# Designs tried in a protein design run: peptides against a protein of PDB entry 5K2M. Part 181

Target 1, 273 residues: chain A of PDB entry 5K2M
Amino acid sequence: MRIGITYTVLRREEMAIKERAGEFGEVVMLHEDDLLFPGNYDLDVVIIRNVSHFKALYTARLFESEGIPTVNSSRLIFEAGDKLFATLRLAGKVPVPEWKAALSEGGALRVPDSLGYPLVSKPVFGSWGRLLAKVNDRDSLEAVLEHRKWMKNPLYGIHYFQEFVEKPGRDIRSYVIGGEFVGAIYRYSNHWITNTARGGKAEPCSDPEVEELSVKAWEAFGEGALAIDIFESEKGLLVNEVNPNMEFKNAARVTGADMAGKLVEYAVEVAKT

## One batch from the design tools (peptide; made by RFdiffusion4, then SolubleMPNN)

Design b2_p26_7_s1 (from b2_p26_7, 12 letters changed)
Fold by OpenDDE base, seed 2:
Structure b2_p26_7_s1 (fold): chain B 273 residues (1-273), chain A 26 residues (1-26)
Amino acid sequence: as target 1 above (273 residues)
Amino acid sequence: SAAERREEELKRSDAEEKALLEELLA
C-alpha cells in the first residue's frame, strides 16, 4: 500500500495522518510544490490536506484523472466545501438554518423580506469565519454588498445568507468518517462566530442526538470524511455547514478519538475498492 | 495556574497558525 498525502503546511493533523499512515504502508508526503500533472504517480490512494479549498479540489481531480482515488474525492470536496452546495444537500435530509441565495445586489436586497433581520452573510467558500458578517439592518446590508462588488473573486458575487441563530455561547463540531461517527466537541466562544482557531475552549460532546444527526448529515453526501458544524438553537439542533478539509487537532486532543487513524483506515478501504 | 498558562499558550499558538493560514489563502 502506497499512501500519498498532499499538504500546504505540515500541521499537527498532517503529522498525525503521516504517522498513522506509516502503520498501513509506505507514505509519500507531497507538498504543493511537488505536485506536477500529469505526474505518473505510483500511489494506491491520496489523502488530500491542501489548505485551499480550490487547490484541494483540483488536486483531488488531477489524481483521479490518473486513476488514483482520493480522500476526500473531488466530488465531495466540491459539494461539501461550498456552503451553498452543501446546504442544497443537507436541506433535504437534516434541519438547517433558514437560508436564501441571490445572484445580484438587487436580489440580495430583497432577502430580508423573506428572512428578516438579523442575517448572516457568508461567502460560499472560505474557512475560519472569514468574511462572515452579522447584518442587523438595511444600512449594514448595503455596506456588505457594496464591498463585495470590489472583491476580485467573482464568487463573492454569489450572495448566500442565513438567519442569525442565537446560540448558547457554543457550537458543536462532530466528525463522521466513512459513515462512522468518530466524535464531537463543544466549541465555546464569547463571539457569535464560534471557532477553536479563534481561541475558543473545546470540551467533549457526548450526545446521542448529535451522533444521530451527524450521521444523517454525512449520509446527505454518502462518502468521505466530514467535520459537521451543528448549532444548538431554540428550534433544536441545526446543521450549519460541513467541512471536507477538517481540522481535528483540538477535537482529537479533547475526545481522545483516533481521528487520524480513522481517516487512514478509510483511505485504505477506498484504495481496496 | 499552570493549567491556565497552558491554555493561553494553546490559544496563542492557534491564533498564530490561523494568521499564517489566512496569509496563504490570500
Scores: peptide ipSAE 0.025, ipTM 0.612, DockQ to the pose 0.171
Fold by OpenDDE base, seed 3:
Structure b2_p26_7_s1 (fold): chain B 273 residues (1-273), chain A 26 residues (1-26)
Amino acid sequence: as target 1 above (273 residues)
Amino acid sequence: SAAERREEELKRSDAEEKALLEELLA
């Protein structure tokens, strides 16, 4: 078994994946600077750990074009890494926050007629709450839309909105790999954007409803390794988004779950299919 | 406490790593 690992930065996650992969076979670390295509890669599977969503997507597709399977697949990265495409998959299987999409400024200005205020503006791509805006009124909506016109990437012209969900000072992040629930954490924050990467406290989450909902959310995609962000709302649990390029160092530390081992085990299974 | 210092060091390390990652996503 020859296992490739593509990466941008050698984080705690990539170090843990490398260590666990060494128990199953030969490990080939591939920095982004080492990747040229077409190439003669002698690999049975590649674990994709590129930081950029688009670099991860294209790297996965390039290896697949040479007959080498990837974890995650380019299909999963594409569908799960776009917030709107992920919502389209999730909405048919699990409760999600109320949402609207508009393809023009004129369409976006009508979104409050159905969602009301406050609402959340999200770009369809991006990480760590980048360009998330809580929109409390019409003036704020007009300002967000005006700024989007001057952004060079045409994907900023795809207007995705959610209802604002009042949270109990925390959210939930769960992990599902190959259809198996691996673990979950609470992420505490006094800010409406909860993210442990922004210095929030993490605690173990042991809730059977979270486990069941997380597996159902993964089944909406049917493959790979996903981190799942869940809100505790007045309406019950809501699946907010999924991430096909998961950070797990804090979750592994807090829960004691072997997330790196589970990811490698799944990659070895994919290599054998 | 030693536990509080380790938690503060982890938070600092996580913030520094995040800043570096945000630069690489651009």
Scores: peptide ipSAE 0.021, ipTM 0.561, DockQ to the pose 0.184
Fold by OpenDDE base, seed 5:
Structure b2_p26_7_s1 (fold): chain B 273 residues (1-273), chain A 26 residues (1-26)
Amino acid sequence: as target 1 above (273 residues)
Amino acid sequence: SAAERREEELKRSDAEEKALLEELLA
């Protein structure tokens, strides 16, 4: 077994994945600077750990073009890594926050007619709550839309909005790999953005409803390794988003779950199919 | 406490890592 690992930065996650992969076979670390296509890669599977969503997507598709399966697949990265495309998959299987998409400023200005205020503006791509805006009124909406006109990436012209969900000072991050629930954490914050990468406290989450909902959310995509963000709301549990390029160092530490091992085991299974 | 210090060190490390990762995403 020859296992590739693509990466941008050797984080704690990539070190753990490398270590666990070494128990199953030969490990080939591939920094982004090492990647040139077409190439003759002698690999049975590649674990995709590129930091950029787009670099991860294209890297996965390039290996697939060489006949090498990837974890995650380019399909999964594409569908799960875009907040709007992920919402489209999730909405058919699990409860999600109310959302609207608009393709113009004129359309976006009508979103409050359906969602009301406050609402959340999200870019369709990005991590760690980057460019999330709580929009409390018309003036704030106009300001967000004005700023989007001057952003260089055309994807900022895709206007994705969500209802503002009142949370109990925390959210849930769960992990599902190959359809198996691996673990979950609470992420605490006094800010409406509760991401642990912003310095939030993490605690173990042991809730059968979270486990069941997390597996159902994974089944909306049907493959790979996903981190799943869940809100506790007055309406019950809501699946907010998924991440096909999951960070898990805090969750692994807090839960004691072997997330790196589970990811490698799944990659080895994918290599054998 | 030792637990509080570890939590503060983790928060700092996560913030520094995030800043570096955000620069690499540009």
Scores: peptide ipSAE 0.022, ipTM 0.596, DockQ to the pose 0.138
Fold by OpenDDE base, seed 1:
Structure b2_p26_7_s1 (fold): chain B 273 residues (1-273), chain A 26 residues (1-26)
Amino acid sequence: as target 1 above (273 residues)
Amino acid sequence: SAAERREEELKRSDAEEKALLEELLA
């Protein structure tokens, strides 16, 4: 078994994945600078750990074009890594926050007619709560839309909105790999954006309802390794988003779950199929 | 406490890592 690991930065996650992959076979670390295509890669599977969503997507697709399966697959990265496409998968399977998508400023200005205020404006791509805006009124909506118009990437013209969910000062991050629930954490924050990368406290989450919902959320995609963001709301648990390029250092530390090992085990399974 | 200091160090490390990652995503 020859396991490739693509990476941009050797983080705690990549170090752990490398270490655990060594128990299953030969490990080939592939920095982004090492990746040239077409290439002759002698690999049975590649674990995709590129930081950029798009670089991860293209890297996965490029290996797949050489007949090498990836974890995650380019399909999963594409569908799960886009908040709107992920919502389209999730909405038919699990409770999600109310959402609207608009393809124009004029369409976006009508979103409050259905969702009301406050709204959350999200880019369809991005991590760590970047470019999330709580939109409390019409003036704020107009400002966000004006700013989006001047952003260079055309994907910022895809307007994705959610209802603002009142959370109990925390959210949940769960992990499902190959359909198996691996663990979950609470992320505490005094801010409406609860991401641990912004200095939120993490604590273990042991809730059977979270586990069940997390697996169902994963089943909406049906493959791969996903981190799942869940809100505790007055309406119950809501699946907010998924991440096909999961960070797990804090979750692994807090829960003691072997997320790196589970990821490698799944990659080995994928290599054998 | 030692636990609080470790949590603060982790928060700082996470913020520094995030800043680096944000530069790589630009």
Scores: peptide ipSAE 0.028, ipTM 0.633, DockQ to the pose 0.170

Design b2_p26_8_s1
Fold by OpenDDE base, seed 5:
Structure b2_p26_8_s1 (fold): chain B 273 residues (1-273), chain A 26 residues (1-26)
Amino acid sequence: as target 1 above (273 residues)
Amino acid sequence: SREEVLEELKKDEEEYEEMLKKLLSL
């Protein structure tokens, strides 16, 4: 078996994936600079670890065009990596924060009529809580919309909003690979945006409700490896977002779960189907 | 490093913006 691994930066995750993949066959590390298509690559499967959502998406689709399956698939990366598209999948299967989408400033200005204040404005793409805004009032909403007009990306014209969820100073990140729950962590932060990448403390989360909800959230997509962000709210557990290009070094360290091994095992299964 | 990853993400978002603008203008 020949396993490709595409990457932008060789992180702890990519090193762990490489090491575990070596137990199953020949490993071919492919930096973004090594990728040229069509290339007639001799690979049985490719694990996609490009940092950029869009580079990951196009890389996956390019390998698929050569008949090489990818983990994750281009379909999954597309649907899970966009906050709005992910919400559309999730909302029919699991509890999610209340949300609205608008395609114009005039539409966006009416969002509070349905959701009230405070709101959270999100771009449909991006990671680590970038360009998230807590919108407390009309003046703040107008300011966010004005700033969006001057952003160069036309995707900033897609206005996605959620209700502001009061959290107990933490959120939950779980991991589901091939439909199997692998583990979960609490991420602690004094800020309304919780993220371990921003220096938040992580602790193991052992909750059967989190496990069940995480599997159901994965089933909304039906394939691949996903990190799932869950909020603890007064209404119960809410699935906030999913990530098809998961960071897991902190979760693996805290839980002791073999995230890299589970990912490779799943990729090997995909190669055999 | 985390900073390197963030810089690459910013570049990729900017490049994708330009690419999408080109695709949407076609």
Scores: peptide ipSAE 0.022, ipTM 0.552, DockQ to the pose 0.043
Fold by OpenDDE base, seed 1:
Structure b2_p26_8_s1 (fold): chain B 273 residues (1-273), chain A 26 residues (1-26)
Amino acid sequence: as target 1 above (273 residues)
Amino acid sequence: SREEVLEELKKDEEEYEEMLKKLLSL
């Protein structure tokens, strides 16, 4: 078994994945600078750990073109890594926050007619709460839309909105790998954006309802390794988003779950299929 | 680590913007 690991930055996650992969076979670390295609890669599977969503997506697709399976697959990265495409998958299977998408400024200005205020404006791509805006009124909406006009990436012209969900000062991050629930954490924050990468405290989450919902959310995609963001709302649990390029350092530390091992085990099973 | 990751993401966005500028100048 030869296991590739692509990466941009050698984080604690990549170190843990490397260490666990070594128990199953030969490990080939592949920094982004090492990747040229078409290539002659002698690998049974590649674990994708590129930081950039797009680099991860294209790296996965390039290996797949060489007949090498990836974890995650390019399909999963594409569908799960886009907030709108992920919402389309999730909305048919699990409760999600109310949402609207608009393809023009004129359409976006009508979103409050359906969702009311406050709204959350999200880019369809991006991580760590980048470019999230709480939109409390019409003036704020117009300001966000005006700023988006001057952004050069055309994907910023895809206007994705959610209802603002009142949360109990925390959210939930769960992990499902190969359909198995691996663990979950609470992420505490005094800010409406709850993210441990922004200095939030993490605590273990042991809730059977979270486990069940997390597995159902994974089943909406039907493959791979996903981190799942869940809100505790007055309406019950809501699946906010998924991440096909999961950070798990804090979750592994807090829960003691072997997330790196579970990821490697899944990659080995993918290699055998 | 978050700052380092954000710097890499900014570089990716800048490179993409440069590519778009080149494509739009055609």
Scores: peptide ipSAE 0.019, ipTM 0.500, DockQ to the pose 0.044
Fold by OpenDDE base, seed 4:
Structure b2_p26_8_s1 (fold): chain B 273 residues (1-273), chain A 26 residues (1-26)
Amino acid sequence: as target 1 above (273 residues)
Amino acid sequence: SREEVLEELKKDEEEYEEMLKKLLSL
């Protein structure tokens, strides 16, 4: 078994994955600078750990084009890593926050007619709560739309909105790998944007409803390793988003779950299929 | 560090933005 691991930055996650992969076979670390395609890669599977969503997507697709399976697959990265495409998968299977998408400023200005205020404006791509805006009124909506016009990436012209969900000062991050629930944490924040990277406290989450919902959310995609963001709302649990490029160092530390091992085990299973 | 990852993400997003801008300018 030869296991590739692509990476941009050697984080705690990549170190843990490397260590666990070494128990199953030969490990080939592939920094982004080492990647050139077409190439003669002798690998049974590649674990994709590129930091960039798009670099991860293209890296996965490039290996797949050479007959090498990836974890996650390019399909999963594409569908799960785009907030709108992820919502399209999730909305048919699990409760999600109410959402609207618009393809023009004129369309976006009508979003409050359906969702009301406050809204959350999200880019369809991006991580760590970047460019999330709480839109409380018409003036704020117009300002966000104006700023989007000046952004160079045309994907900022895809206007994705959610209802603002009041959270109990926390959200839930769960992990499902190969259809198995691995663990979950509460992420505490006094800010409406909850992210552990911003210094929020993490605590273990042991809730059977979270486990069931997390597995159902994973089943909407049907493959791979996903981190799942869940909101506790007055309407019950809502699946906010999924992440195919999961960070898990905090969750692994807090839960004691062998997330790196589970990821490697799944990659080995994928290699054998 | 988080800052290093953020810088890489920014660069990657900027590069992708530039690439997409080029693709849409065609």
Scores: peptide ipSAE 0.022, ipTM 0.535, DockQ to the pose 0.044
Fold by OpenDDE base, seed 2:
Structure b2_p26_8_s1 (fold): chain B 273 residues (1-273), chain A 26 residues (1-26)
Amino acid sequence: as target 1 above (273 residues)
Amino acid sequence: SREEVLEELKKDEEEYEEMLKKLLSL
């Protein structure tokens, strides 16, 4: 078996994936600079680890066009990597924060009529809490909308809002690979943006409700490897978002779960189908 | 590092924005 691994930066995750993939066959590391299409690649499966959502999406689709399956698939990257499209999948299966989407400033100004304040403004793409805004009032909403008009990417004109969820100083990050729950962590932060990448403490999460909800959230997409962000709210557990290009080094360290191994095992299964 | 990943993501977003600007200016 020949396993490709595409990457932008050789992170701890990519090193772990490479090491575990070596147990199943020949590993071909493919830096972004090595990728030219059409390329007639001799690979049984490709694990997509490009940092950019769009580069990951296009890389997956390009390999698929050559008959090479990818983990994650371009379909999954597309649907899970867009916050709005992910919400559309999730909302049919699991509890999600209340949300509204608007396609104009005039539409966006009516969002508080449905959701009230405070709101969270999110771009439909992007990671690590970039361009997240807590919108407490009309003045803040107008400011966010004004700034969006001057953003160059037309996707910033897609206005996605959620209710602001009060969290107990933490959120949950779970991992589901091939439909199997692999592990979960609590991410602690004194800020309403709980991303551990900003220096938050992580602790193991051993909650059967989190496990069940995480699997159901994965089933909304039905394939691949997903990191799942879950909020603890007064309404119960809410699935906030999913990530098809997950970081897992902290979760693997804290839980002891073999996330890299599970990802490779799933990729090997995909290669055999 | 996280900083390196963030810098790369910023570059990718900037490149995509520049590409879109070029396409929209056509």
Scores: peptide ipSAE 0.020, ipTM 0.529, DockQ to the pose 0.045

Design b2_p26_8_s2
Fold by OpenDDE base, seed 2:
Formats: C-alpha cells, structure tokens, sequence
Structure b2_p26_8_s2 (fold): chain B 273 residues (1-273), chain A 26 residues (1-26)
C-alpha cells in the first residue's frame, strides 16, 4: 500500500495523517510544489490536504485522471466545498437554514422579500468565515452588493444568502468519515461567526441527535470524510455547511477521537475497491 | 486547566492567522 498525501502547509492534521498512514503502508508526502501533471505516480490512494478548495479539487481530479483514487474525491470536494452546491444536497435530506441564491444585484435586492432581515451573506467558496456579512438592513445589503461588484473573482457575483440563525453562543462541529460518526465538539464564541480558528473554546459534544443528523448529512453526499457544521436553533438542529477539507486538531484533542487514523483507514478501504 | 486551554487557544489563533495570511497570498 502506497499512500500519497498532498499538502500546502504541514499542519498538525497533516502530521497526524502522515504518522497514522505510516502504520498502514508506505507514505509519500507531496507538497504542492512537487505536483506536476501528467505524472507517473505510483500510488494506491491519495489523501487530499491542499489548503485551497480549488487546488484540492484540481489535484483530486488530476490524480483520478491517472487512475488513482482520492480521499476526498473530486466530486465530493466540488459538491461539498461549494456552499450553494452543498446546500442543494443537504436541503433534501436534513434541516438547513433558509436560503436564497441570486445571480444579479437586482435579484439579490429581492432576497429580503422572502427571507426578511437579518441575513447572512456568504461567498459560495472560502473558509474561516471570510467575507461573511451579517446584513441587518437595506443599506447594509447595498453595501455588500457594491463591494461584490469590484471583486475580481466572478464567483463573488453568485449571491448566496441564509437566514440569520440565533445561536446559544456556540455551534457544533461533527465529523463523519466513510459514513461513521467519529466525534463532535461545541465551538464557543462571543461573535456570531463561530470558528475555532478565531480563538473559540472547544468542548466535547455527546448528543445522539447530533450523531444521527451528522450521519444523515453525510449520506446526502454518500462518500468521503466531512466536517459538518450544525446550529442549535429555536427550530431545532440545522446543518449549516460541510467541509471536505476538514481541520480536526481541536476536535481530536478535545474528544480523543483518532480522526487521522479513521481518515487513513477509510483511504485504505478506498484503495482496495 | 483553564490556563492550558487558554494558551492552546492563543496558539491556535496565531496559527490560524498565519494560515489565513498564507491563503491570501495564494
């Protein structure tokens, strides 16, 4: 078994994956600077850990074109890593925050007619709450839309909105790998954007409803390793988004779950199919 | 301890900030 690991930065997650992969086979670390295609890669599977969503997507697709399976697959990265496409998968299977998408400023200006205020403006791509805006009124909506016009990436012209969900000062991050629930944490924040990357406290989450909902959310995609963001709302649990390029260092530390091992085990299973 | 958790959170925040800076340079 030869296991590739693609990466941009050697984080705690990549170090843990490397260490655990070494127990199952030969490990080949592949920095982004080492990747050239077409290549002659002698690998049974590749674990994709590129930081950029698009680099991860293209890397996965390039390996797949050479007959090498990836974890996650390019299909999963594509569908789960885009907030709108992920919502389209999730909405048919699990409760999600109310959402609207518009393809023009004129369309976006009508979103409050359906969802009201406050809204959350999200880019369809990106991590760490980047370019999330709480839109409380018309003036704020116009400002967000004006700024989007001057953004160079055409994907910023895809206007994705959610209802603002009142959270109890925390959200839930769960992890499902190969259809198995691995663990969950509460992420505490005094800010409406809850992200552990912004200094939020993490605590273990042991809730059977979270486990069941997390597995159902994973089943909307049907493969791979996903981190799942869940909100505790007045309407019950809502699946906000999924991440096919998960950070798990805090969750692994807090829960004691072998997330790196579970990811490697799944990659080995994928290599054998 | 609460102090160890706080220290770990501060380290995680600094690491995340560096990671964001690197991503913005991409």
Amino acid sequence: as target 1 above (273 residues)
Amino acid sequence: SAEEVKKQLEEDEEEAKKFLEELLSL
Scores: peptide ipSAE 0.018, ipTM 0.459, DockQ to the pose 0.049
Fold by OpenDDE base, seed 3:
Structure b2_p26_8_s2 (fold): chain B 273 residues (1-273), chain A 26 residues (1-26)
Amino acid sequence: as target 1 above (273 residues)
Amino acid sequence: SAEEVKKQLEEDEEEAKKFLEELLSL
């Protein structure tokens, strides 16, 4: 078996994936600078580890066009990596924070009529809590919308909002690969954005409800490897978002779960189907 | 340890900043 691994930067995750993939077959590391299409790639499967969501998406689709399956698939990357599209999938299967989408400023200004304040404004793309805004009132909403008008990327004109979920100073990140729950962590933060990129701590999460919910969240997409962000709320567990291009080095370290191995095993399974 | 985890998360933050331009690329 020949396993491709596409990457932008050789992170701990990519190193671990490379190492584990070497146990299953020949590993071909493919830096973004090496990727040209159409190409002659002799690969049975490609593990997509491009940092950019869009580069990952297009890389996956390009390999698929060559008849090479990818983990994750371009479909999964597309649907899971967009917060709105992910919400559309998730909302049919699991509890999610209340949300609204608007396609104009005029529409966005009416979002509080249904969700109330406080709100969270999210771009449909992005990571590490980038451009998340807690919107406490009308003035703040107007300010966020005004700033969005000056953003060059037209996707910033897609207005996605959630209710503000009060969390117990932490969130949960779980990992489901090929429908198997692999592990979960608590991510602690004193900020309302609990993302690990804010210098928090991580602890293992051993909660059967988290496991069950994580699997159900994965089933909303039905394929691939997903990190799942879950909120602990007064209403119970809420699936906030998913990530088809997961970071897992901290989760693997904290839980002892072989995230890289599970990803490779799944990729090998995909290659055989 | 919790301290080691914290340190690693701080390193992750610095790594994330380096990838910002990449994440914004279409």
Scores: peptide ipSAE 0.022, ipTM 0.453, DockQ to the pose 0.053
Fold by OpenDDE base, seed 1:
Structure b2_p26_8_s2 (fold): chain B 273 residues (1-273), chain A 26 residues (1-26)
Amino acid sequence: as target 1 above (273 residues)
Amino acid sequence: SAEEVKKQLEEDEEEAKKFLEELLSL
């Protein structure tokens, strides 16, 4: 078996994936600079680890066009990597924060009529809490919308809002690969954005409800490897978002779970189908 | 060790920087 691994930066995750992939076959590391299409790739499967959501999406689709399956698939990357599209999948299967989408400023200004304040404004793409805004009032909403008009990417014109969820100073990140729950962590922060990439502490999460909910959230997509962000709320557990290009170094370290191994095992299974 | 921590912090900083640059290039 020949396993490709595409990457932008050789992170701890990519190193771990490479190491574990070597147990199953020949590993071909493919930096973004190595990727030209159409190509003559002799690979049974490709693990997509490009940092950019869009580069990951296009890389996956390009390999698929040559008959090479990818983990994750371009379909999964597309649907899970967009917060709105992910919400559309999740909302039919699991509890999610209340949300609204608007396609214009005029529509966005009516969102509080349904959700009230405070709101969270999110771009449909992006990670690490980038361009998240807590919108407490009308003046703040107008300011966010004004700023969005001047952003170059037309996707910033897609207005996605959630209710502001009061969290107990933490959130949960779980990992589901091939339908199997692999592990979960608490991410602690004194800020309403709890992402560990912004200096939050991680601790193991051993909660059967989290495990069950995480698997159900994965089933909304039905394939691949996903990190799942879950909020603890007064309403219970809420699935906030999923990530088809997951970082797991902190989770692997804290839980001891072999996330890289599980990802490779799943990729090998995909290669055999 | 303090040296391992320092090295890890440096690696994490470089990784974060490259990641940020990539994100901003979208």
Scores: peptide ipSAE 0.016, ipTM 0.470, DockQ to the pose 0.041; fails the geometry check
Fold by OpenDDE base, seed 4:
Structure b2_p26_8_s2 (fold): chain B 273 residues (1-273), chain A 26 residues (1-26)
Amino acid sequence: as target 1 above (273 residues)
Amino acid sequence: SAEEVKKQLEEDEEEAKKFLEELLSL
């Protein structure tokens, strides 16, 4: 078996994936600079680890066009990596924060009539809590909308809003790979945006309700490897978002789960299908 | 490092923005 691994930056995750993949077959590391299509790639499966959502999406689709399956698939990356498209999948299967989408400023200005204040404005794409805004009032909403007009990317004209969920100073990140729950962590932050990449502490989460909800959230997509962000709310557990290009170094360290191994095992399974 | 990843993400998002702008301007 020949396992490709595409990457932008050789992180701890990519190193762990490489190491574990070596136990199953020949490993071909493919930096973004090494990728040229169409190409004659002799690979049974490719693990997509490009940092960019769009580079990951297109890389996956390009390999698929050569008849090489990818983990994650371009379909999954597309649907899970867009916050709105992910919400559309999740909302039919699991509890999610209340949300609205508007396609114009005039539409966006009516969102508070349904959701009230405070709101969270999110771009449909992007990672690390980038361009998340807590919108407390009309003036703040108008300011966010005005700033978005000057952003060059037309996708900023897609206005996605959630209710503001009051969290207990933490959120949950779980990992489901091939439909199997692998593990979960609490991410602690004093800020309303919880992100371990910003120096938050992580602790193991051992909650059967989190496990069940995480699997159900994965089932909304039905394939691949997903990190799932869950909020603890007054309404119970809410699935906030999923990530098809997950970081797991902190979760693996804290839980002791072999997330890299599970990802490789799933990729090997995909290659055999 | 988290900073290197952040920088790369910013660069990749900027490239993706340019590409999407081109696509959506069509």
Scores: peptide ipSAE 0.022, ipTM 0.518, DockQ to the pose 0.045

